# Peptides against a protein of PDB entry 8OXM: the designs that were tried, part 174

Target 1, 371 residues: chain A of PDB entry 8OXM
Amino acid sequence: FKAEFRLAGGVNLPKIIDCVGSDGKERRQLVKGRDDLRQDAVMQQVFQMCNTLLQRNTETRKRKLTICTYKVVPLSQRSGVLEWCTGTVPIGEFLVNNEDGAHKRYRPNDFSAFQCQKKMMEVQKKSFEEKYEVFMDVCQNFQPVFRYFCMEKFLDPAIWFEKRLAYTRSVATSSIVGYILGLGDRHVQNILINEQSAELVHIDLGVAFEQGKILPTPETVPFRLTRDIVDGMGITGVEGVFRRCCEKTMEVMRNSQETLLTIVEVLLYDPLFDWTMNPLKALYLQQRPEDETELHPTLNADDQECKRNLSDIDQSFNKVAERVLMRLQEKLKGVEEGTVLSVGGQVNLLIQQAIDPKNLSRLFPGWKAWV

## One batch from the design tools (peptide; made by RFdiffusion4, then SolubleMPNN)

Design b2_p19_1_s4 (from b2_p19_1, 7 letters changed)
Fold by OpenDDE base, seed 4:
Structure b2_p19_1_s4 (fold): chain B 371 residues (1-371), chain A 19 residues (1-19)
Amino acid sequence: as target 1 above (371 residues)
Amino acid sequence: SLTNAQKATLAELESILLS
């Protein structure tokens, strides 16, 4: 190990360390503290299996549909080592971090990321109608810019076009696999983009199996397909390549039902794999910046909305696992809202749900659904 | 009881887990 470390951004201040292997090769590693990397490790293995299924199918193999994976070595319940995704940047860093964010550079007269967040936080406890109106105002004054990522990184027009297609395919694969695994919406700092491949890398997989739906502010989208995510696809948006790649991925997932159910069943009943949402994890994921000061363990926050969701959590672990498996089976059968859909119908519904401003306006403001 | 296909998938999982 080199004595020098770099800080990666984020609340937990992960350390980037350079390691020299026994082979004399330098390998960059990220050491996370305070995070349980076991869930990340397990989800990376599930992604590798999904990739194996996608490579076995001719149509998905021809399209090179893969979910990007990284190596994770959990060391304890609060520490681990992961392969640092060299040559990746968080999409949130490119879009909205500091004065150098793409929104500020390309749209200097739009609302700042801070103004957008403030406006949405002010309506967080308001009606869905008020949230929608403010979200539409924010969206009107915060226009997408993620198209510029590929334009900045790939100056050759032919390479640019290929990389935009690689990005679109990566979003499609990760969206459908993420939906099947119930990853939900993803914080903009937990989606990395590879600066060479334009492929996405999903990190911090602490919400899986639709556990985002039982958060104090429940998830209302099947995956992150926000305006900037769509803008990165170029002028066709969700139509054409994205839709077709979603359909081909969903075809493979649905045709692999028995395999996927078996895998997820084993994982759900693994006593070493804590996938369940707990109140402390929920608080951490949706904590307000203003509430950071009052982490006194006063258990007595009488918020009635948390009590309703907590009373449904008193189901035995087995009933929660059974419900997750039942919902996974429904997804893999194309059962949405009690109706059996074709692959095209199911993918269409998921896309419409993911891009609906009404659904996006209801998301937790900390996850920046306007980005 | 796991099917033979499920056992093969589990063994492939265990191999990936142990690698």
Scores: peptide ipSAE 0.000, ipTM 0.312, DockQ to the pose 0.020
Fold by OpenDDE base, seed 1:
Structure b2_p19_1_s4 (fold): chain B 371 residues (1-371), chain A 19 residues (1-19)
Amino acid sequence: as target 1 above (371 residues)
Amino acid sequence: SLTNAQKATLAELESILLS
């Protein structure tokens, strides 16, 4: 290990460390503190399994459909080592960085990211109609720019086209795998883009198995398919390559139902894998910047009420696990809203749900659904 | 107790994780 470290920013102040391996290769590592990396590690294992399934199928293998993974070594419930995704940038940093973000660079007369955030925060407690109207106003005055990522990074037109295709495939694979695993919407800082491959890396997998639906502001989309995510695909948007890659990924997932159910069942009942949403985690994920000052840890919640009978906690956990497995089975059968859909029908419904401005307008404003 | 299918899938997972 080098003696020097860098702070990666964020609330938990993760440390970027450089390590020389026994192979003489320098590797960047992210040391997280105060985060349970076990969920990230488990989800990476599930992604590796999904990748194996995708590689076994000729149609998905030919399309190079993979979900990008990173190495996670949990050290404790509150510490671990991540392989730092070298040569990646958060899509949120590229798009909405305050100084040099692509929106500010390419659309200087649009609303600032701050103005958009403010407008959506002002209506957070308002009706769905008011949220929709303000979201549409924000969207009109904050036009997509993510097409410029590939244009900036890949100057050769043939390379540019190949990388935009790789991006589109990566979004498709991660969207469908993410839907199956119930990852829901992903904060723009938790989606990294590889500056060389244009593939996405999903980090901080703390919301899985549709636990985003039980947040104080519930998730309303199956995956993140916001306007900038779509803009990165180019002129065809969600049509053509993206749709076909989603369909081929969904086909492999549905045909692998028994394997996926078995894996997820083992994980849901692993006593070391805490996938359940708790109130503190929910508050952390949807905390307002203004509320950072008042959460002094003076929740001396008296130890007395935590004696909910171990039996009632276990019964509640088992019921949630069973519900997750049932919902996973429905997804893998193509059951949506009580109707059995074809792969194409299911993928179409999911795409429509993910791009619906009514669904996007209802998301937590902190997750920037207008980006 | 894991079913034989669960054990096979776990072994496949372990093989993927150890690879």
Scores: peptide ipSAE 0.005, ipTM 0.333, DockQ to the pose 0.021
Fold by OpenDDE base, seed 2:
Structure b2_p19_1_s4 (fold): chain B 371 residues (1-371), chain A 19 residues (1-19)
Amino acid sequence: as target 1 above (371 residues)
Amino acid sequence: SLTNAQKATLAELESILLS
């Protein structure tokens, strides 16, 4: 490792360190402190298994459907080394950076990202109707610009087109697999885009198995399919390539039901894999900018030695695990709201849920549903 | 802004790749 490190921005001040491999190549690594990287490591293994299923199927293999993975080496419950995704940028940094964000560059007369955030924070404790009205006003005055990512990065029209397809396929694959696994916390800083491949890299995989639904502000969308995410697909939006790639991914997932259930069952009962939502984690994920000054929640795993009787914890855990497995089985059967749907019907429902401005308006303002 | 010709070529490329 080089002795020099760079600070990455964020509350936990992750350290970017350069290491020289035995091959003489420099590799950037992100050292996150204070976060449990075991969740990310486990979810990366699940994504690799999903990729194996997608590569075995002829239709998904022909479409090159894959989830981008990164190497995670957990060092402790609160430290690990992430392979820093060199040549990736958070979609939020590209879109809504305060000085040079694509929204400011391409839509200088629209609301600023700060004005949008402020308006949505002002209604955070208001009715769903008031949230919806303000969200629609924000959306009218904050138009999507993510189409410009591929246009800026890929000047050759043939390359630009190929990369826009790679992006659309990556969104489709990660959306469906993310839905099956109940992946939450898909805010604009937890989704990276590769500047060379236009593929998405999902990071911070600590909200899984629909645990985002038990947050103080519950998650109301199956995956991130916001207006900028759709704008990056080009003129067809969610129709054609995206929809077909979602359907083919869902078909492989549903046809792999036994394998996926067995994998998730092993993970849910792994005593080293804490997937459950806790109050401190919930507070951290939905912390207000005004509260940033006082609560350094040192997620001290040691302070949860509150002597709750081991028996009552175990019974409550088992009931949650059983409910997660039951819901996973329903998804893999195409059961939505007690109705059995075809692959096309299920994918259509998920797309409609993900793009519904009523669902998007109900999200925590930090999720930035207008982006 | 994409020209109308670029939008048409884009739509045609999209149609071919959506087929």
Scores: peptide ipSAE 0.000, ipTM 0.257, DockQ to the pose 0.014
Fold by OpenDDE base, seed 3:
Structure b2_p19_1_s4 (fold): chain B 371 residues (1-371), chain A 19 residues (1-19)
Amino acid sequence: as target 1 above (371 residues)
Amino acid sequence: SLTNAQKATLAELESILLS
């Protein structure tokens, strides 16, 4: 370990530490001191397994369909070491970073990111109809610009084309695998883009197994396929490469049903893997910026032995775990809304659900569905 | 009791963890 550390900023004061490996390579690591990284660690293992399945299949291997993974070493229930994704940037930082964001640079006459957020926050407690109308107004006055990421980073036309293809494949693979695993909380800060590969890195994997649907504002989309995400694919959008890569990924997942069910079953019953949504986590994920009054968690852990009958907690947990497994089995059979779909039909339904302005308008404003 | 398939999957997971 080098004696010097950098602060990455934020409330938890994560430390960036440079480590020299036994191979003599310097590796930058992020040490988090307050977050449970066990969920991230487990989900990275599941992603590695999905990558193994994708590499075994000729069609997905030929397309280089992979989910970008990072190493996670959980140290305790409250601390861990993450591999720092060097050469990645949050898509939100590129798109909506104040005055330097791509929206401001390329669309200076559009609404600011702040104006969009304000408009959507004003209607947060309103009807779905009012949310939809305001979302459509925001979308009309906030046009996508993410195509410029690849244009700025890759000046050679042949390289630019290959990187746009890599991006589109990465979105497709992560979208389908994320859907199968029920990955939520896909806001613009939880998705990084690699500035060299144009591949996405998904971080903060704490909302899995459709637990985003039980949030106070339920998640209404299977994955992030917002207008900027689509704009990064170029002129064809979701058609052609993206759709075909989703179909080929879904085909591999469905053909690997027994393996995926067995793995998820082991994980759901692991007492060290707390995947269930709790009220405090729900409050944290959907905290309003106006409610940033100092909840100093003076969790005085008064050991109130909530001897809630272990039996009732276990029965409720087991029923939720069984429901998650049943829903995973349905997804892997192509059962959507009680109907068995082909791979193409299922992928089409998921794309339509993800791009539907009615679904997007219902999301929590912090998710930034207009980006 | 884990099935033989579940034990094999756990061993494969452990091998991926240890690699």
Scores: peptide ipSAE 0.000, ipTM 0.343, DockQ to the pose 0.021

Design b2_p19_2_s1 (from b2_p19_2, 8 letters changed)
Fold by OpenDDE base, seed 5:
Structure b2_p19_2_s1 (fold): chain B 371 residues (1-371), chain A 19 residues (1-19)
Amino acid sequence: as target 1 above (371 residues)
Amino acid sequence: SLTPAQKATIAELERILNE
């Protein structure tokens, strides 16, 4: 291993290390500490299955609709090596790096990323109305810049156009697959962009099956479709390519209902796959930046053996698993809020929910809904 | 079972994580 490491963003400060393999090839590795990489490994297998379904369909295959996957090598329950996608960067690092972020470079007169975060933290315990007003003020003074990612990386106009299209397709595929699986915690450090392909890589897949809705600050959006995410698509935004790719992805998912339900059922009852949200994990995901100092949760798993009878825990688990399966079946039938929608109707509802500033203003400030 | 080389690599990665 080289002695030099880079910090990847996130609460666990994952270390990017360069290593020389036994084959003499240099490889970048993401070393995550304290994360159970088994959850990521399981979700990568589900994404590979979704990719197989998308490749079988002619319309999704022609559009090259895929969710980017990475190799997970779990090392221990507390450590693991992710195959760091060489040439990926967190979207947050590109957009809101303190020294040379794209917002600072292209919009030097806008609010700083720190000012935006401070304003939203000040209203965190306030009404939804106050949160909405402050979020709108932040958004007015923090304008999108993510269009410049492709412009900086791809100087040839024909390459630039193809990469912007690849980006838009990647956002669409990952948004719909992520919604079906109930993927949460989609903050700007958990989404990487490939500097060569312009495709997104979703990392830290521990919030799945809509468990983000039971966080102390519930998640209110089906996926990340914030203003910078939309700005990266170019002038058409969510219309045209993005919408059509969402519809074609949703069509494949709905037509694969039996396969998806069977696999998710096996995973929900796998004793090695802890997908349930626990209070300690919930506190960890929504920690305040000010509280970062003291709570190293020694996840001493030992102490809160609250003697809930094993029977009551097992019954509670089974009822949660059944509810997750029922909700997955509803999504795959196009049932939203008790109404059966067409593929186009369902995709439209999800887009509207994801871009609604009222929903975005209610998210935890650490999610950075203004980016 | 992990090879001795894989175990040494894991131990070094765990060291790097704890620094």
Scores: peptide ipSAE 0.017, ipTM 0.432, DockQ to the pose 0.033
Fold by OpenDDE base, seed 2:
Structure b2_p19_2_s1 (fold): chain B 371 residues (1-371), chain A 19 residues (1-19)
Amino acid sequence: as target 1 above (371 residues)
Amino acid sequence: SLTPAQKATIAELERILNE
């Protein structure tokens, strides 16, 4: 290890370390403290299996539909080494990094990211109607700019077009697979973009199997398809390439129902894979900046060795696992709201749910639904 | 079981995390 480290932004101040391997190659590694990287490791394996299914299908293979994966080496329940995705940046860092963010650069007269956050925090405990009105005001005064990512990074028009297509395909694939797996906590710091490929890398995979819906502020969208995410697709938005790639991904997932159910069943009952939401995790994910002063995260995860009394926890766990499997089976059958939908109908419903400003306005302000 | 080298790497990472 080199003696120098950089702080990555975030509550847990993850450390970026440079390591020299036995091969003499320098590799950047993200060292997260107090985070269970086993969840990320398991979800990366699921993404690799989904990629295998997508590569076997001719239509998804022709479109090069894949989820970007990274290497995770879980070291303990509290520590792990992530292979730092060299040449990736959080979409939030590009978009809303203080005064240097793309919103400030391209829209200097819009609300600041801080003003938007403040307005949405002020209404956090208010009605859905008040949240919607303030969200619409924020959105009117905070216009999308993510189109400029590809324009800044790819100066050649042909390369720019190919990279915008790669981005759109990556969003589509990760959105549908993320929906099938019930992936939550898709805030702007948990989605990286590769500066060379324009593909997305999803990190912090600790909210899966729709456990985001049981948070104190429930998740109301199937995936992140916010205005900036759509703006990065260019003038066609969600129509054309994105929709077709979602449909072809969903078709492969639905046609792989038995395989996906078997895989998820094994994972849900793996005693080493804690996918369930707990109150401390919920508090961490939805902590307010104002509450940061009192909660020193003296989460000694040593207190989680409170011997789960095996019997009552086992019945509650089994009922949650069964509900997750049932809901996964419904999704893979195209059952939405008690109705069987075609692939196109299901994808359309999911897109509409993800872009609905009523759903977006109800999200936790830390998710930054206006970005 | 972790190798002695892996345990030493973990201990060094834990040290770096606690600094």
Scores: peptide ipSAE 0.017, ipTM 0.425, DockQ to the pose 0.034
Fold by OpenDDE base, seed 1:
Structure b2_p19_2_s1 (fold): chain B 371 residues (1-371), chain A 19 residues (1-19)
Amino acid sequence: as target 1 above (371 residues)
Amino acid sequence: SLTPAQKATIAELERILNE
């Protein structure tokens, strides 16, 4: 290892380290402390399986529908190493960086990202109607700019068009697989875009199997399909390529029901895979900027082994795992709200749910649903 | 089982994390 490290930013201050492999090649790695990377590692394996299913189908293979994966090596329950996603940028950094974000550059007269966040935080405890009205005001004064990512990176019109299609296909694949796996909405810093391929890389996979629905502010969208995500697709938005790629991905997932259920069942009952939402994780994921100052980690978690009867914990866990499996089976059958839908009907419902400003206005303001 | 070299690499990564 080199003696020098860089901070990647964020609350946990992950360290970017350069290492020389036994092959003499220099590699960048991100070393995360205080995070359980086992979830990320497991979810990468599930994504690789989904990619294998997508490659076996002729229609998805021809469209090059894949989820970008990265290497994760968990070291402990609170540490791990991941392959740094070289040549990627967080979409949130590109869009809403304080100094040189695309919103500030292309829309200098719009609300600042801070003004948008402040307005939505002020209504966080208000009615759904008040949240919706303020969200619509924020959206009117914070117009999407993500189209400019491909325009800045790909100057040749033919390359630009190809990369915009690659982006659209990547969003479609990750949205549908993310829905099946219950990843829900994704923070803008946890979606990376590759500056060469225009494909998305999803990182920090700590919320899976619809555990975002049990957060203090529950998720209300099946995946992130915000205005900037849609703007990156260009003039057609969610219509045409995106919709067709979602349908073809969903078709492969539904036709692979037995395989997906078997894999997820093994993972849900793996004692090394803690996918359940705990209160501390929920607080961390929806922490307010005001609450960052008071959480000195002087919680000596005295391991008071509250020997709550192992039997009651196991029974509660099994009931949650069974509910996750049942809901996964419903999704793979096209059961939405008690009705069996066609692939096209299911995909249409999911798209409408994801773009509905009423659903977006109800999300946790820290996840920036207006971006 | 991890090799001695892999264990040493993990210990060095844990050191880097704790700095």
Scores: peptide ipSAE 0.017, ipTM 0.409, DockQ to the pose 0.030
Fold by OpenDDE base, seed 3:
Structure b2_p19_2_s1 (fold): chain B 371 residues (1-371), chain A 19 residues (1-19)
Amino acid sequence: as target 1 above (371 residues)
Amino acid sequence: SLTPAQKATIAELERILNE
């Protein structure tokens, strides 16, 4: 370990450390305190398994369909080491950085990221109709710019084309795998882009198995397919490469139903894997900037949870786990809203749900659905 | 008790984790 560390900021003051491996390579690591990294570790294992399934299939292997993974070493219930994704940037930092963000650089006459956020926060407690109207106004005055990421990084036209293709494949694979696993909280800071490969790295995997639907503001989209995400695919958008890669990924997932169900069943009943949404986690994920002041963690929350009859908690947990498994089985059969769909029909429904401005307008403003 | 299929899947997971 090098003696020097950097603070990454935030409430938990995560430390970035540089380590020299036995191979003589320097590796940057993020040491998180107070965060349970076990969920991230477990989800990385599930992603590795999904990658194995995708490599076994000829059509997905030819397309190089993979979800990017990173090493997670949980040290305790509240600490761990992440392999820091060197050469990645949060898509939010590229797009909506206050000083040098791509929206400000390429669209200087559009609304600022702050103006967009403010407008959506003002209507947060309003009707769905009012949210939709304001979201459409924001979208009209905040046009997508993510196409410029590949154009800035890859000046050679042939390289640019291949990197845009790699990006589109990465979005497709992660979207379908993420949907099957019910991955939530896909805000612009939880999605990194690799500056060399143009592939996405999904971080902070703490909302899984559709637990985003039980947040105080429920998640209404199956994955992030916002206007900037689509703009990064180029002129074809969701049509052609993206749709075909989603279909091929979904085919592999559906054909691997027994394997996926067996693995998720083991994980859901693992007493060390806390996947359930709790009120404190829900409050943290959807904390308002105005509510920052008073959440001193009063130590007294630990004592009251211990006295609920273990039997009633276990029975309620088992019923939730059974519902998660049933819903996973439905997804893997192509059952959507009580209807059995083909792979193409299911993928089409998911794309339509993800791009629907009515669904996007209902999301928590911190998710930044206009980006 | 885990089924033989569940044990095989755990062993494959353990293999993937140890690679």
Scores: peptide ipSAE 0.006, ipTM 0.352, DockQ to the pose 0.020

